# Designs tried in a protein design run: peptides against a protein of PDB entry 7RZF. Part 69

Target 1, 358 residues: chain A of PDB entry 7RZF
Amino acid sequence: PFQEEHLKQLYKIVPIKDIRNLYVTFPIPDLQKYYKSNPGHYLGHLIGHEGPGSLLSELKSKGWVNTLVGGQKEGARGFMFFIINVDLTEEGLLHVEDIILHMFQYIQKLRAEGPQEWVFQECKDLNAVAFRFKDKERPRGYTSKIAGILHYYPLEEVLTAEYLLEEFRPDLIEMVLDKLRPENVRVAIVSKSFEGKTDRTEEWYGTQYKQEAIPDEVIKKWQNADLNGKFKLPTKNEFIPTNFEILPLEKEATPYPALIKDTAMSKLWFKQDDKFFLPKACLNFEFFSPFAYVDPLHCNMAYLYLELLKDSLNEYAYAAELAGLSYDLQNTIYGMYLSVKGYNDKQPILLKKIIEKM
Target 2, 358 residues: chain A of PDB entry 7RZF as posed
Amino acid sequence: PFQEEHLKQLYKIVPIKDIRNLYVTFPIPDLQKYYKSNPGHYLGHLIGHEGPGSLLSELKSKGWVNTLVGGQKEGARGFMFFIINVDLTEEGLLHVEDIILHMFQYIQKLRAEGPQEWVFQELKDLNAVAFRFKDKERPRGYTSKIAGILHYYPLEEVLTAEYLLEEFRPDLIEMVLDKLRPENVRVAIVSKSFEGKTDRTEEWYGTQYKQEAIPDEVIKKWQNADLNGKFKLPTKNEFIPTNFEILPLEKEATPYPALIKDTAMSKLWFKQDDKFFLPKANLNFEFFSPFAYVDPLHSNMAYLYLELLKDSLNEYAYAAELAGLSYDLQNTIYGMYLSVKGYNDKQPILLKKIIEKM

## One batch from the design tools (peptide; aimed at target 1 H41 G44 E50 Y318)

Design b2_p24_2_s3 (made by RFdiffusion4, then SolubleMPNN; from b2_p24_2, 10 letters changed)
Fold by OpenDDE base, seed 3:
Structure b2_p24_2_s3 (fold): chain B 358 residues (1-358), chain A 24 residues (1-24)
Amino acid sequence: as target 1 above (358 residues)
Amino acid sequence: MLDELREKRLKELYDERVERVIFS
């Protein structure tokens, strides 16, 4: 177990790779026995959320962070870590204290709102979808994985335990959230900028680092994190599929796309899945414009248009991705290409949103 | 985030040398 002397520590680490990372870590109790409620997953889902009002959204808006990951990590026997890991920009490296302040502001928002059963239900539904339609794993790897987790789960649950949520436990969510405090924090900053500024060497790999106590004044600043009005809980994910019906293969099904609609303005090809039998679809759209590549100006305008369109769709991209939907937008020499892929049930919703932004 | 996405992102950021310093 980490003693008090191991808390409120800052590590400055020199990487081999050219990376700029921030690790904000908290020791937490071993949550393995609570796999049916998985409070760490709940918190990781919210802290790692990428939608409007999220921690990442705000940190990106300031130009400090590129990516963010939140969740539990296995530790030694009897304890785990909760980790918030971010990829820092060059500017973000100069604002680490402020970044961490924002993390605690978001955590404070979660405390103020309290555990939300609807969020748990979304996590449950998402995990159920992932379990139901997970790809076949390589037998050797899968067997080894199962053998490993047999130590933690009953035999009858070993296949489902990592996915299927069963119990909403707000008490456990609050318990973990209560551990996410400045007085329990361990911070690591990973950057080549610390080269020549370190005084310790890790024994196994020779990693150069400096360890120092976080000043009490900084801890107090984080403890006094107020509610930042920019932080909001995510809205309900409208892209989560609920209908998984697979239509029977038509007798007239062709092995190749068949032209099913031909008009002056559009052609539509369709191919039914005759191989995978999944409730998924791929929608591909090619838009043709005689103006798209007429000259360099039009080409640049078309490029800028797509960049702006992608930016305007960012609010949906993450929620869609969570729900197993994706889209792609590309410029072509003839105009524009749009692809929508994933579970077919909510594809019309995503497609509508894309078209409305166009 | 989905566990699969989290795992993917964690793998992308993973550096064993760094992890040993943080969690030793």
Scores: peptide ipSAE 0.311, ipTM 0.878, DockQ to the pose 0.683
OpenDDE base, seeds 1, 2, 4, 5: peptide ipSAE 0.207, 0.229, 0.222, 0.213; ipTM 0.829, 0.836, 0.838, 0.830; seeds 2, 4 fail the geometry check

Design b2_p24_2_s4 (made by RFdiffusion4, then SolubleMPNN; from b2_p24_2, 11 letters changed)
Fold by OpenDDE base, seed 1:
Structure b2_p24_2_s4 (fold): chain B 358 residues (1-358), chain A 24 residues (1-24)
Amino acid sequence: as target 1 above (358 residues)
Amino acid sequence: MLDELYKKKLEELYDERVERVIFS
């Protein structure tokens, strides 16, 4: 366990690659025994959320952060870390203190709202989907992984324990949240800008770094993080599939797409999956407009339209991605191309959202 | 423990050398 002397520390690290990262880390108790509730995953899901009102959304709006990941990591025996990791922009590198302030504001929002059972249920459902439809791992790697985790889980649960949530434990969520405090923080900033400004070298890799105590005034600022009205819990993810029925292969199924609808305004081709047998579909739409490629002005207008459409759909992009749905929009010489891919169950919902924005 | 999306993102950002400094 980290002693007080190891807390409230700032590390400035020189990377080999040209990267700018911020790690905000918190020592937490060993949560392995709570794998059925996985409070760290619950918090990671919320802190790492990318939708409207999320931490990342705010930090992106300021141009400070590109990506954000939140979650738990194994430490030494008897403790873990909760980590918030962000990819910093050049501007973000100058605003690390403010970025961390926003992190604590979001954490404070989570405390104020309290644990939400519906969020846990979404995590449970998402993990169940991921488990059910996970790709085949390489046998050797998989066997080694299973062997490595056999000491953590009952044999009967070892295959599912990492994915399947069973118990909503608000008390454990609150316990972990209580550890996510400024007095318990370890901060690392990774940037080439620290080259020549370090005084320590890591023994194994030769990584150059500087270690400093975070000033008490900065800790106090973070401790006094107010509720920021920009931060909101995510809305329910409407794209999470619940129906995984695979329809039987039709007797007349062709190896190629068959034309099933032919009208003056539309043609529809259909091919049933005869290879993968997954509850997934690919919907592809090509829209034709005589105006799409008439002249450079119309081409530019069509391009701008599509960019605006994409921007208007950003609010759904993350939720769709989490649920195993994706969409693609492209300009073509004849008009526009739309693709919707993933689990078939909620594709109509996503498609409707797209059409409503068109 | 993390969903596939978070795992992938974490792996993309993962630098063992950096993490050794932070988690030592």
Scores: peptide ipSAE 0.198, ipTM 0.797, DockQ to the pose 0.616
OpenDDE base, seeds 2, 3, 4, 5: peptide ipSAE 0.233, 0.255, 0.212, 0.219; ipTM 0.833, 0.844, 0.812, 0.827; seeds 2, 3, 4, 5 fail the geometry check

Design b2_p24_3 (made by RFdiffusion4; failed a check: the pose's geometry)
Pose (drawn by RFdiffusion4):
Structure b2_p24_3 (pose): chain A 358 residues (1-358), chain P 24 residues (1-24)
Amino acid sequence: as target 2 above (358 residues)
Amino acid sequence: AMAASGLSYENLGDDLIEEVIFNL
């Protein structure tokens, strides 16, 4: 649907609720026919990746961006999109051309070195382990899902869809990586600062927007010279699991969790798993404090402190959320709260690091 | 605060703005 008359364009949209965002839209051909190599997931794993020396961490270091989501949007049949959607700070709206410039800097940093064998082997291993201990399904919604993808795949791999990968073909990685060029951009800015500046309006919904077609100054400023920032490729993962042993049932087996420790400091509830036999467990905690909801100031500093703790610890723990260990730490009325769940091998390192950062 | 992701597409804005963009 994107003919070349309406390419290289930058819209400005006025919202109703106060948000600020930047969408970068590329068009690409259909790649649902390529469901073995999956080049869109490869570029999505390399673009939207938090951690040391990556696209998001440098935009955090310049104070412009809270978070960004990569990957490719799939629309209808016979055509496909690719999106880099970002949200903005107060002075992140002043430097949009520099943000998109850094986006093409990281794209060119990934075009000078191109394919990687170990990233494909690592992602295939992760999907294979994440498929081997695939948990049980709720029978409603699961049969709608496997009847939702029954139209595309044959009868043998109706289940093993986007789980098992056979081959690493760098040609398609290079092909989809070439279609990401600044002659294929469509920038869209959402900001509430364009209240009285909008000429055009939407008939169906009633929203207002613009047409600021990007002159060629910034296009040929985008693709001209792009060496690097302080970017780097992600490093070897250490949260990949290795212990897949189901520990045996002990003498004192109980059908409900029993109180084992009762002190004036803490108490526990414990139950070995009897039904599922998956090498994974969930640990949860609820820390109390009478000072957490005393007045609005003390009920306000709790969200700020807990949020800055999540801000300063996502850079470390994204590899744990990517390997299958997810944590969550949010505030409650009475006190604060913690819940770490996932594979059975790497809970101590992650929970201990959470405490010592806490 | 939220972590970055890329193995699948997710939207950070309103769904209405996304429909307006793709109907233009």

Design b2_p24_3_s1 (made by RFdiffusion4, then SolubleMPNN; from b2_p24_3, 10 letters changed; failed a check: the pose's geometry)
Amino acid sequence: SKRGTGLKYEELGDSLIEEVIERL

Design b2_p24_3_s2 (made by RFdiffusion4, then SolubleMPNN; from b2_p24_3, 11 letters changed; failed a check: the pose's geometry)
Amino acid sequence: SRRGTGLKYELLGDKLIEDVILRL

Design b2_p24_3_s3 (made by RFdiffusion4, then SolubleMPNN; from b2_p24_3, 12 letters changed; failed a check: the pose's geometry)
Amino acid sequence: SRRGTGLKYESLGDEKIEEVLLRL

Design b2_p24_3_s4 (made by RFdiffusion4, then SolubleMPNN; from b2_p24_3, 12 letters changed; failed a check: the pose's geometry)
Amino acid sequence: SQRGIGTEYRNLGDELIEKVILRL

Design b2_p24_4 (made by RFdiffusion4)
Pose (drawn by RFdiffusion4):
Structure b2_p24_4 (pose): chain A 358 residues (1-358), chain P 24 residues (1-24)
Amino acid sequence: as target 2 above (358 residues)
Amino acid sequence: PKIFVHHDELWEDEGDYLHGEIYL
């Protein structure tokens, strides 16, 4: 649907709720026919990746961006999109050309070195382990899912869809990585600061927007010289699991969780799993404080402190959320709350680091 | 950020279960 008359364009949209965002849209051909190599997932794993020396951490270091989501959007049949969607700070709206410049800097940093064998082997191992201990399904919604993807795949791999990968073909990685060029951009800015500046309006919904077609100054400023920032490839993962042993049932087996520790400091509830036999467990905690909801100031500082703790710890724990260990730490009325769940091997390192950062 | 690995969410009744309350 994107003919070249309406390419290289930058719209400005006025919202109703106060948000600020930047969408970068590329068009690409259909890659649902390539469901074994999956080049769109490879570039999605290399673009939208938090951690040391990556696209998001540098934009955090310049104070312009809270978070960004990579990957490719799939639309209808016979055509596909690719999206880099970002949200903005107060002075992140002043430097949009520099943000998209850094996006092509990281793309060119990934075009000078191209394919990687160990990233494909690591991602295939992760999908294989995440498929081998695939949990049980709720019967409603599961049959709708496997009837939703029954149109594309044959009868043998109706289940093993986007789980098992056979081959690493760098040609298709290079092909989809070439279609990401600044002659293929479509920038869209959402900001509430364009109230009285919009000429055009939408008939169907009634929203207002513009046409600021990007002059060639910034296009030929985008693809001209792009060496690097302080970017780097992600490093070897250490949260990949290795212990897949189901521990045996002990003498005192109970059908409900029993109180084992009762002190004036803490109490526990424990149950060994009897039904599922998956090498994974979930640990949860609820810390209490009478000062958490005393007045609005003390009920306000709690969200700020807990949010800054999540800010300063996502850079460390994204590899744990990517390997299958997910944690969550949010506030409650009475006190604050913690819940770490996932594979059975790496809960102590993650929970201990959470406490010592807390 | 988005995650491109297909992990299932662990339900509360699955796996070994441990719950704790801590009073400050």

Design b2_p24_4_s1 (made by RFdiffusion4, then SolubleMPNN; from b2_p24_4, 13 letters changed)
Fold by OpenDDE base, seed 1:
Structure b2_p24_4_s1 (fold): chain B 358 residues (1-358), chain A 24 residues (1-24)
Amino acid sequence: as target 1 above (358 residues)
Amino acid sequence: PNIYVPWDELEDDVGHQIYAVIYL
């Protein structure tokens, strides 16, 4: 266990690369025995969420943060860490105290709402997707990960232990959430702006840093974090695939796309997957408009339209990505191109959302 | 852990292909 002397500490670290990072770290109990419920994953999913009302959405709206990652990491024997890591803007580097205040406001929102079984089920479904398609990951990443897990799990469970959520344990979620407090915080700020302002060198890598105690006033400010009305739990991800049925290869399947619809207003080509046999599809739509490139005004209007359309779809982008769906929208000299890629089960839902915004 | 699904590395995992041309 970290002694009290190791808590409420600020580390100012000089990087080799020009990077700006914030690490907010909390010591937590060893949760390995609770792998079937994985309460740290539940919290990481919510804290690291990128949708409307998320921590990241608020921090991005202020121009302080580009990216955010939340989750548990292994520590030494008998404890773990929960870490919130953000990529800081130049402006965000000046507002680290307020960024951390927003983190505690979001954590307070999670306490007020309590553990949600539907969020656990969403995490379970996402993990089931990741597990089912893991065998297609490149061997190097897979073998290194398995080698690490073999130290912790029986060989028979190694393949499944990280992915199989079986038990909703609200008590364990609350227990971890209770460790995410200002009195239990370790803050590291990584920036070249600390060059020449450090007084210590790390023994292993020679990293220059300064260690400071976080002022009690700052700790109290974070302890008194109120509910921020901008923070909301995410909505259910409607794009998570649940059907992974692979349709049999048709007897008439061709190795090239076949024209299956030919009309005055539309042409449709289809190629069944004959190589990968995945429950995935790539949908490509070319829209031809006689007005798209008539003159510079129409070109600019078509560009502006597509930018507004993309902006209106941003609310779905993260949820689609988490579910293994992607979309792309491009202007073409003839009009517009739309692609929808990923798991086929929920592609019609995403396509419908895009068309409803068009 | 953010399940970093390296979707960018799965670009070659092209399943079923649909291509549509729509005249407006």
Scores: peptide ipSAE 0.424, ipTM 0.661, DockQ to the pose 0.462
OpenDDE base, seeds 2, 3, 4, 5: peptide ipSAE 0.400, 0.413, 0.422, 0.398; ipTM 0.699, 0.717, 0.721, 0.776

Design b2_p24_4_s2 (made by RFdiffusion4, then SolubleMPNN; from b2_p24_4, 12 letters changed)
Fold by OpenDDE base, seed 4:
Structure b2_p24_4_s2 (fold): chain B 358 residues (1-358), chain A 24 residues (1-24)
Amino acid sequence: as target 1 above (358 residues)
Amino acid sequence: VNIYVPWDELEDDEGNQLYAVIYL
């Protein structure tokens, strides 16, 4: 167990690679017995969310962080860690205290809103999708993984325990949130900028580092983290597939795309999947405008239009990605190209959102 | 305009394929 002397510590670490990372780590109880509710995954989903009003969206808007990951990891016997890891910009490296303040403001927002059953249900549904369509690991890797997880799960549940959420446990979510406090924090900053400024060497890997106590004033600043009005819970993810029905291959299915619609204003080709047999589709739309590239002004207007359209769709990008949907928008010499790929069930919803922004 | 549909580039796309050409 971490003693008090291991809490409220800052580690400045010199990497071998040119990387800038911040790790904000909280010791938490061993949650392995609660795998059916997985409260750490619930919190990781929200803290690691990339949508509007997320922690990452605010930190990106300030130019301090590129990426953010939140979640639980195993520790030594009888405890775990909750970790928030961010990739720092050069500017973000100067604002680590304020980045961590924003983390605590977001955590405070999660406490204020309380556990949400609908968020748990989304995590459950996303995990069910991930389980259902999990690529077959290579037999050697799979066997090694199964052998490792047999220490944690009953044999009959080993295949499913990582993915299947069964129980909404708001009490356990609150219990973990109660551990995500400044008094329980361990901070590690990884940057080459600490080269020649370290006084310790790690025994196992020879990593150079400096350990410092976080000043009580800084801890108190984080303890007094207010509700930042920029932080919001995500909206419901409308893109999570629920129907995975695969239609049988038509008897007259051709190995090439068939023209199914031919009009003065549109042509449509369709090919049924004869190879993958997945509940997925690739929708491609090529828009032709005689004005798109007629002159430099129209070219620039077409470019600007597409950039504005992309920006207007950014609110859906992460939710679509989480649900296994993607879209692409490109300028072409004749107009624009739109692609929508992934699970077919919610593609019409994403396509409708795109069309409504056009 | 002879619209070239790049079907060869789409051959490895997973699932059903739809290609639409829309004149604006």
Scores: peptide ipSAE 0.415, ipTM 0.820, DockQ to the pose 0.270
OpenDDE base, seeds 1, 2, 3, 5: peptide ipSAE 0.231, 0.340, 0.350, 0.410; ipTM 0.590, 0.734, 0.753, 0.824

Design b2_p24_4_s3 (made by RFdiffusion4, then SolubleMPNN; from b2_p24_4, 11 letters changed)
Fold by OpenDDE base, seed 1:
Structure b2_p24_4_s3 (fold): chain B 358 residues (1-358), chain A 24 residues (1-24)
Amino acid sequence: as target 1 above (358 residues)
Amino acid sequence: PNIVVPWDELEDDEGNQIDVEIYL
């Protein structure tokens, strides 16, 4: 466990690559024995959420952060870390104190709302989907990973332990959340802007860095993080698949798409999956408009329409992605192309949302 | 999801990607 002297530290690190990253790290207890409840995953799911009212949404709205990740990481024996990592913009690099304040405001929101069983259930369902449809890992990587996890899990659970949540433990969620405090923080800022401003060199890789104590005033500002009304818990993910039925291959299934509907206004081709046998589908739509490419004005209007449509769908993008759904929208010389891919069960819901915004 | 943040592959001076686990 880090002693008090190792807490409330700021590291300014010079990268070799032109990157700007912020790592906000909290020492936490070893949670390995609680793998069935995985409270760090619950918190990582919420802190790393990208939907409306998320931490990332607010930080992006300010132009300070591009990406955000939150989760637990293994440490040495007997402790772990909870890490919030963000990719910083040039402007965000100037606002690190405010970014971290927003992190603590979001954490304070999680404390105020308390542990949500429905969020745990979504994490459980998402993990079950990920486990069930895990792409065949390369045998070498998979065997090495299994060998590693055999030290931590019963042999009977080794294949499932990383994915299957079984127990909702609000007490453990609160316990981890109680470690996510300013008095328990370690901050690393990675930027080339610290070149020539460092006083230490790391012994193993020669990484140049400066270590500073975070001022008590800054710690107090973060400790007094209020509830920011912009932060909200995510809405329920409506795109999580629940039906994994694979329809039997039709006897007349063609190796190529067959025309199954031909009308003056629409043609429909269908091909059943004869290779993968997954509860997945690809829906591809080509919309034709005689006006799409008639002149430069109409081309620009069609472009602007599609950009506005994409922007209006951003609220669903992350939830769809988490559920293993994706969509693509493109301008064509004939009009518009739409693709919806992923698990078939909730594709009609996503498609309906897209069509309602069109 | 627990996105295992790939710790930024710092290229060494030879252009090799080093997974720098900054164990703070």
Scores: peptide ipSAE 0.014, ipTM 0.490, DockQ to the pose 0.025
OpenDDE base, seeds 2, 3, 4, 5: peptide ipSAE 0.008, 0.010, 0.008, 0.009; ipTM 0.450, 0.469, 0.385, 0.456; seed 3 fails the geometry check

Design b2_p24_4_s4 (made by RFdiffusion4, then SolubleMPNN; from b2_p24_4, 11 letters changed)
Fold by OpenDDE base, seed 5:
Structure b2_p24_4_s4 (fold): chain B 358 residues (1-358), chain A 24 residues (1-24)
Amino acid sequence: as target 1 above (358 residues)
Amino acid sequence: PAIYVPWDELEDDEGNQLYAVIYL
């Protein structure tokens, strides 16, 4: 267990690479025995959320943070860590105290709302998707090699929680959330701007660092974090697949796409999957407009329209990605291209959302 | 004009394939 002397500490660390990172770390109890409820994953899902009203959305809006990861990590025997890691902008490096204040404001929002069973159910459903297809999906190597200090504190990515969730345990969620307090914090800031300002060298990697106590006034500022009205719980993710049934190959299934609809205004080709045997589909739509590229004005209008459409859909992008859905929108010389890819079950919902914004 | 459907670009896509051409 960390003694009180190891808490409320700030580490200024010089990286080898030109990176700017902030690590906000909390010691938590060993949660391995609670893998069926995984309260750290629940909190990581919310703290690491990228949707509207999320911690990341607000910190991005201020120009202080590019990326955010939240989650539990294994420690030594008998304890774990909960870590919030952010990639800092140059401006964000000047606002670290205020960034951490916003983290505690978000945590205070989670305390005020209490544990939500529907959020647990979404985590369960997402884990069920990941588990069923782990061996079949090429791991998109988001090797975010947050290499150096995350080697001291590797975060399991919230999405990769290997275990099927079975038990909603609000008591355990509250227990972990009660450990996410300023009095329990360890802060590490990684920046080349600390070069020549360090007084210690780490024995294992030769990493130069400075250790400082966080002032009691700063701890008190974080303890008095109010409810920031910009922070909201995420909305329900409508895109999470629940039906994984694979339809049998039709007797008339062709190895090539078959024309299934031919009209004056539309043509449709379909190919049933005969190779992958996944509950996935790729929907491709090519829109032809005789006006899209008539002149430079029409080209610019078509471009602007697509940019506005993409911006209007950005509220769904993260929720779709979490659910294993993606969409793409491109200008073509003939008009517009739309692609919707991923699990087939909720593709009609995403497609409807896109059409409602067009 | 025959619309070229880039079927070859879709061969690596996982699952069922749908391609639609829509005239606006």
Scores: peptide ipSAE 0.412, ipTM 0.755, DockQ to the pose 0.274
OpenDDE base, seeds 1, 2, 3, 4: peptide ipSAE 0.037, 0.043, 0.411, 0.005; ipTM 0.425, 0.453, 0.722, 0.294; seeds 1, 4 fail the geometry check

Design b2_p24_5 (made by RFdiffusion4)
Pose (drawn by RFdiffusion4):
Order: structure tokens, then sequence, then C-alpha cells
Structure b2_p24_5 (pose): chain A 358 residues (1-358), chain P 24 residues (1-24)
């Protein structure tokens, strides 16, 4: 649907609720026919990746961006999109050309070295382990899912869809990585600061927007010289699991969680799993404080402190959320709350680091 | 046509990422 008359364009959209965002849209051909190598998931794993020396951490370090989502959007049949969607700070709206410049800096940093064998082996291992201990399904919604992807795949791999990968073909990685060029951009800015500046309006919904077609100054400023920032490839993962042993049932087996520790400081509830036999457990905590909801100031500083703790600890724990260990730490009325769940091997390192950062 | 191209630009309901795939 994107013919070249309406490429290289930058719209400005006025919202109703106060948000600020930047969408970067590329068009790409259909890659659903390539469901073995999956080059879109490779570039999605290399673009939208938080951690040390990556695309998002540098934009955090310049104070322009809270978070960004990579990957490829799939539309209808026979055509596919690729999106880099970002949200903006107060002075992140002033430097949009520099943000997209850094996006092509990281793309060119990934074009000078191209394919990687160990990233494909690591991602394939992760999907294989995440498929081997695939948990039970709720019968409603699961049959709709496997009838939703029944049109595309044969009868043998109706289940093993986007779980098992056979081959690492760098040609298709290079092909989809070439289609990401600044002659293929479509920038869209959403900001509430364009109230009285919009000429065009939408008939269907009634929204207002513009046409600021990007002059060639900034296009040929985008693809001209792109060496690097302070970017780097992600490092070897240490949260990949190795212990897949189901521990045996002890003498005191109970059908419901029993109180084991009762002190004036803490209490526990414990139950060994009897039904599921998956090498994974969930640990949860609820810390109490009478000062958390005393007045609006003390009920306000709690969200700020807990949010800054999540801000400063996502850079560390994204590898744990990527390997299958997810944590969550949010505030409640009475006190604050913690819940770490996932594979059975790496809960102590993660929970201990959470406490000592807390 | 321009209005359809606008919604196709900002619609992200079919977006796929690696993190969502591993949570499945």
Amino acid sequence: as target 2 above (358 residues)
Amino acid sequence: LEEELLRLTIDTSNLKTTLELLQE
C-alpha cells in the first residue's frame, strides 16, 4: 500500500490524551513464507534489546527516551511492515532528527558486522527449552489459537509454530536488513503541541494531522556517515537455565500451603508442587508499612521511589525476563509488593539483587 | 487513501517482538 509518492514523509498528529510518541515505519515484503529462519525475529531481537550498550540504553543516557519497542508489524497478506516506536520526554520532542539519526547509527552498526551464529543458536535454544516445558493451556482460547494458525502451516507442525527453528540463513537476514534504508522511511509524530497548526482532518474519526514531507537535507544527513555511538552487541547470557530436575516429594506432603515460620518479623506459606512437575516455581512477597498511605505526599513518594527502582533495575534484569524469569514490583495501598516467577534455577541471584538494589 | 495510510502507520496491534514470543 505504500507507493513512493507517500514515502519519506513525516506527519504530525494531535491526540486527545496527553502523550508524546515517534513511530518509524518501514515497508517490507511478506516473510510469513519464511517461517523456518525467521529474519524479522532476528532483527527484532537485535534492535529492541535493553541492556549494556544497546539502542535503548544510550537514549536513556541522553535523557530523551523512556522505552522503545522494536520488531515487525504484520498486515493482511502479501505485505508486511517494520516499526520502531518510541515515546518522548519533554526535550525529546526537540531532537527527533537526532533520535532517528541514532536509530540509523545502530542499524549501520549492525550492518557492518551483519549475521551472528551464536545469537541464532542462543535464540533457538531458548525457544526449544521454552517449548519443552510449555505449560498447560486453558481449553478456550487455545483451540481458537491453533485454529487461527491452521491456515498457514501443514498438519505436522500445527503445534511447533515459531518454537522450533531448523536453519540459520544469513542471506535473508541481509535481505531484510537492506530494506531498512532512509529512502524507505515514514516518520509519524504524535504530540499535543500542534493544536492550532493542523490543516487536514480525518473524516472517519475526526483527527487532525499534517504533511511535512522531509526535505532531502535530513535524508542525506541520515545515510551519509554512520560509524557508531557508544553502542555494542549484547553479551553472553548467564540466566539461561541448566537445572531441569524435579525434586522428589518429602514425607510431610500437604494438599494446601502450610504456615512454617511465624515470627514477629515474617511468615511463610509453602507447598511443594504435586500436579504439574515443571522445573519452575513462583515466589511472592508483601512488605508492609504504616507510612505508605498516611497522606497524599507519602502515598505519592511510594510510586516515585518504586518507579525509579524499576527504572534503574530493568537494565540489569531484562536478561532474566528474556530467559523466562519474570519479576514484578509495584506498590499497594498498605505497603509494597514483589512477585518473582519463572524457572527454578536462578531465583536466588535475581531476588537477592532486587533486595540489595531496594 | 491518505487517511487509510495514516491508520496503517500508527496501528501497532499486530506487532510482534521476541519478548512476547518467549512469554508464550

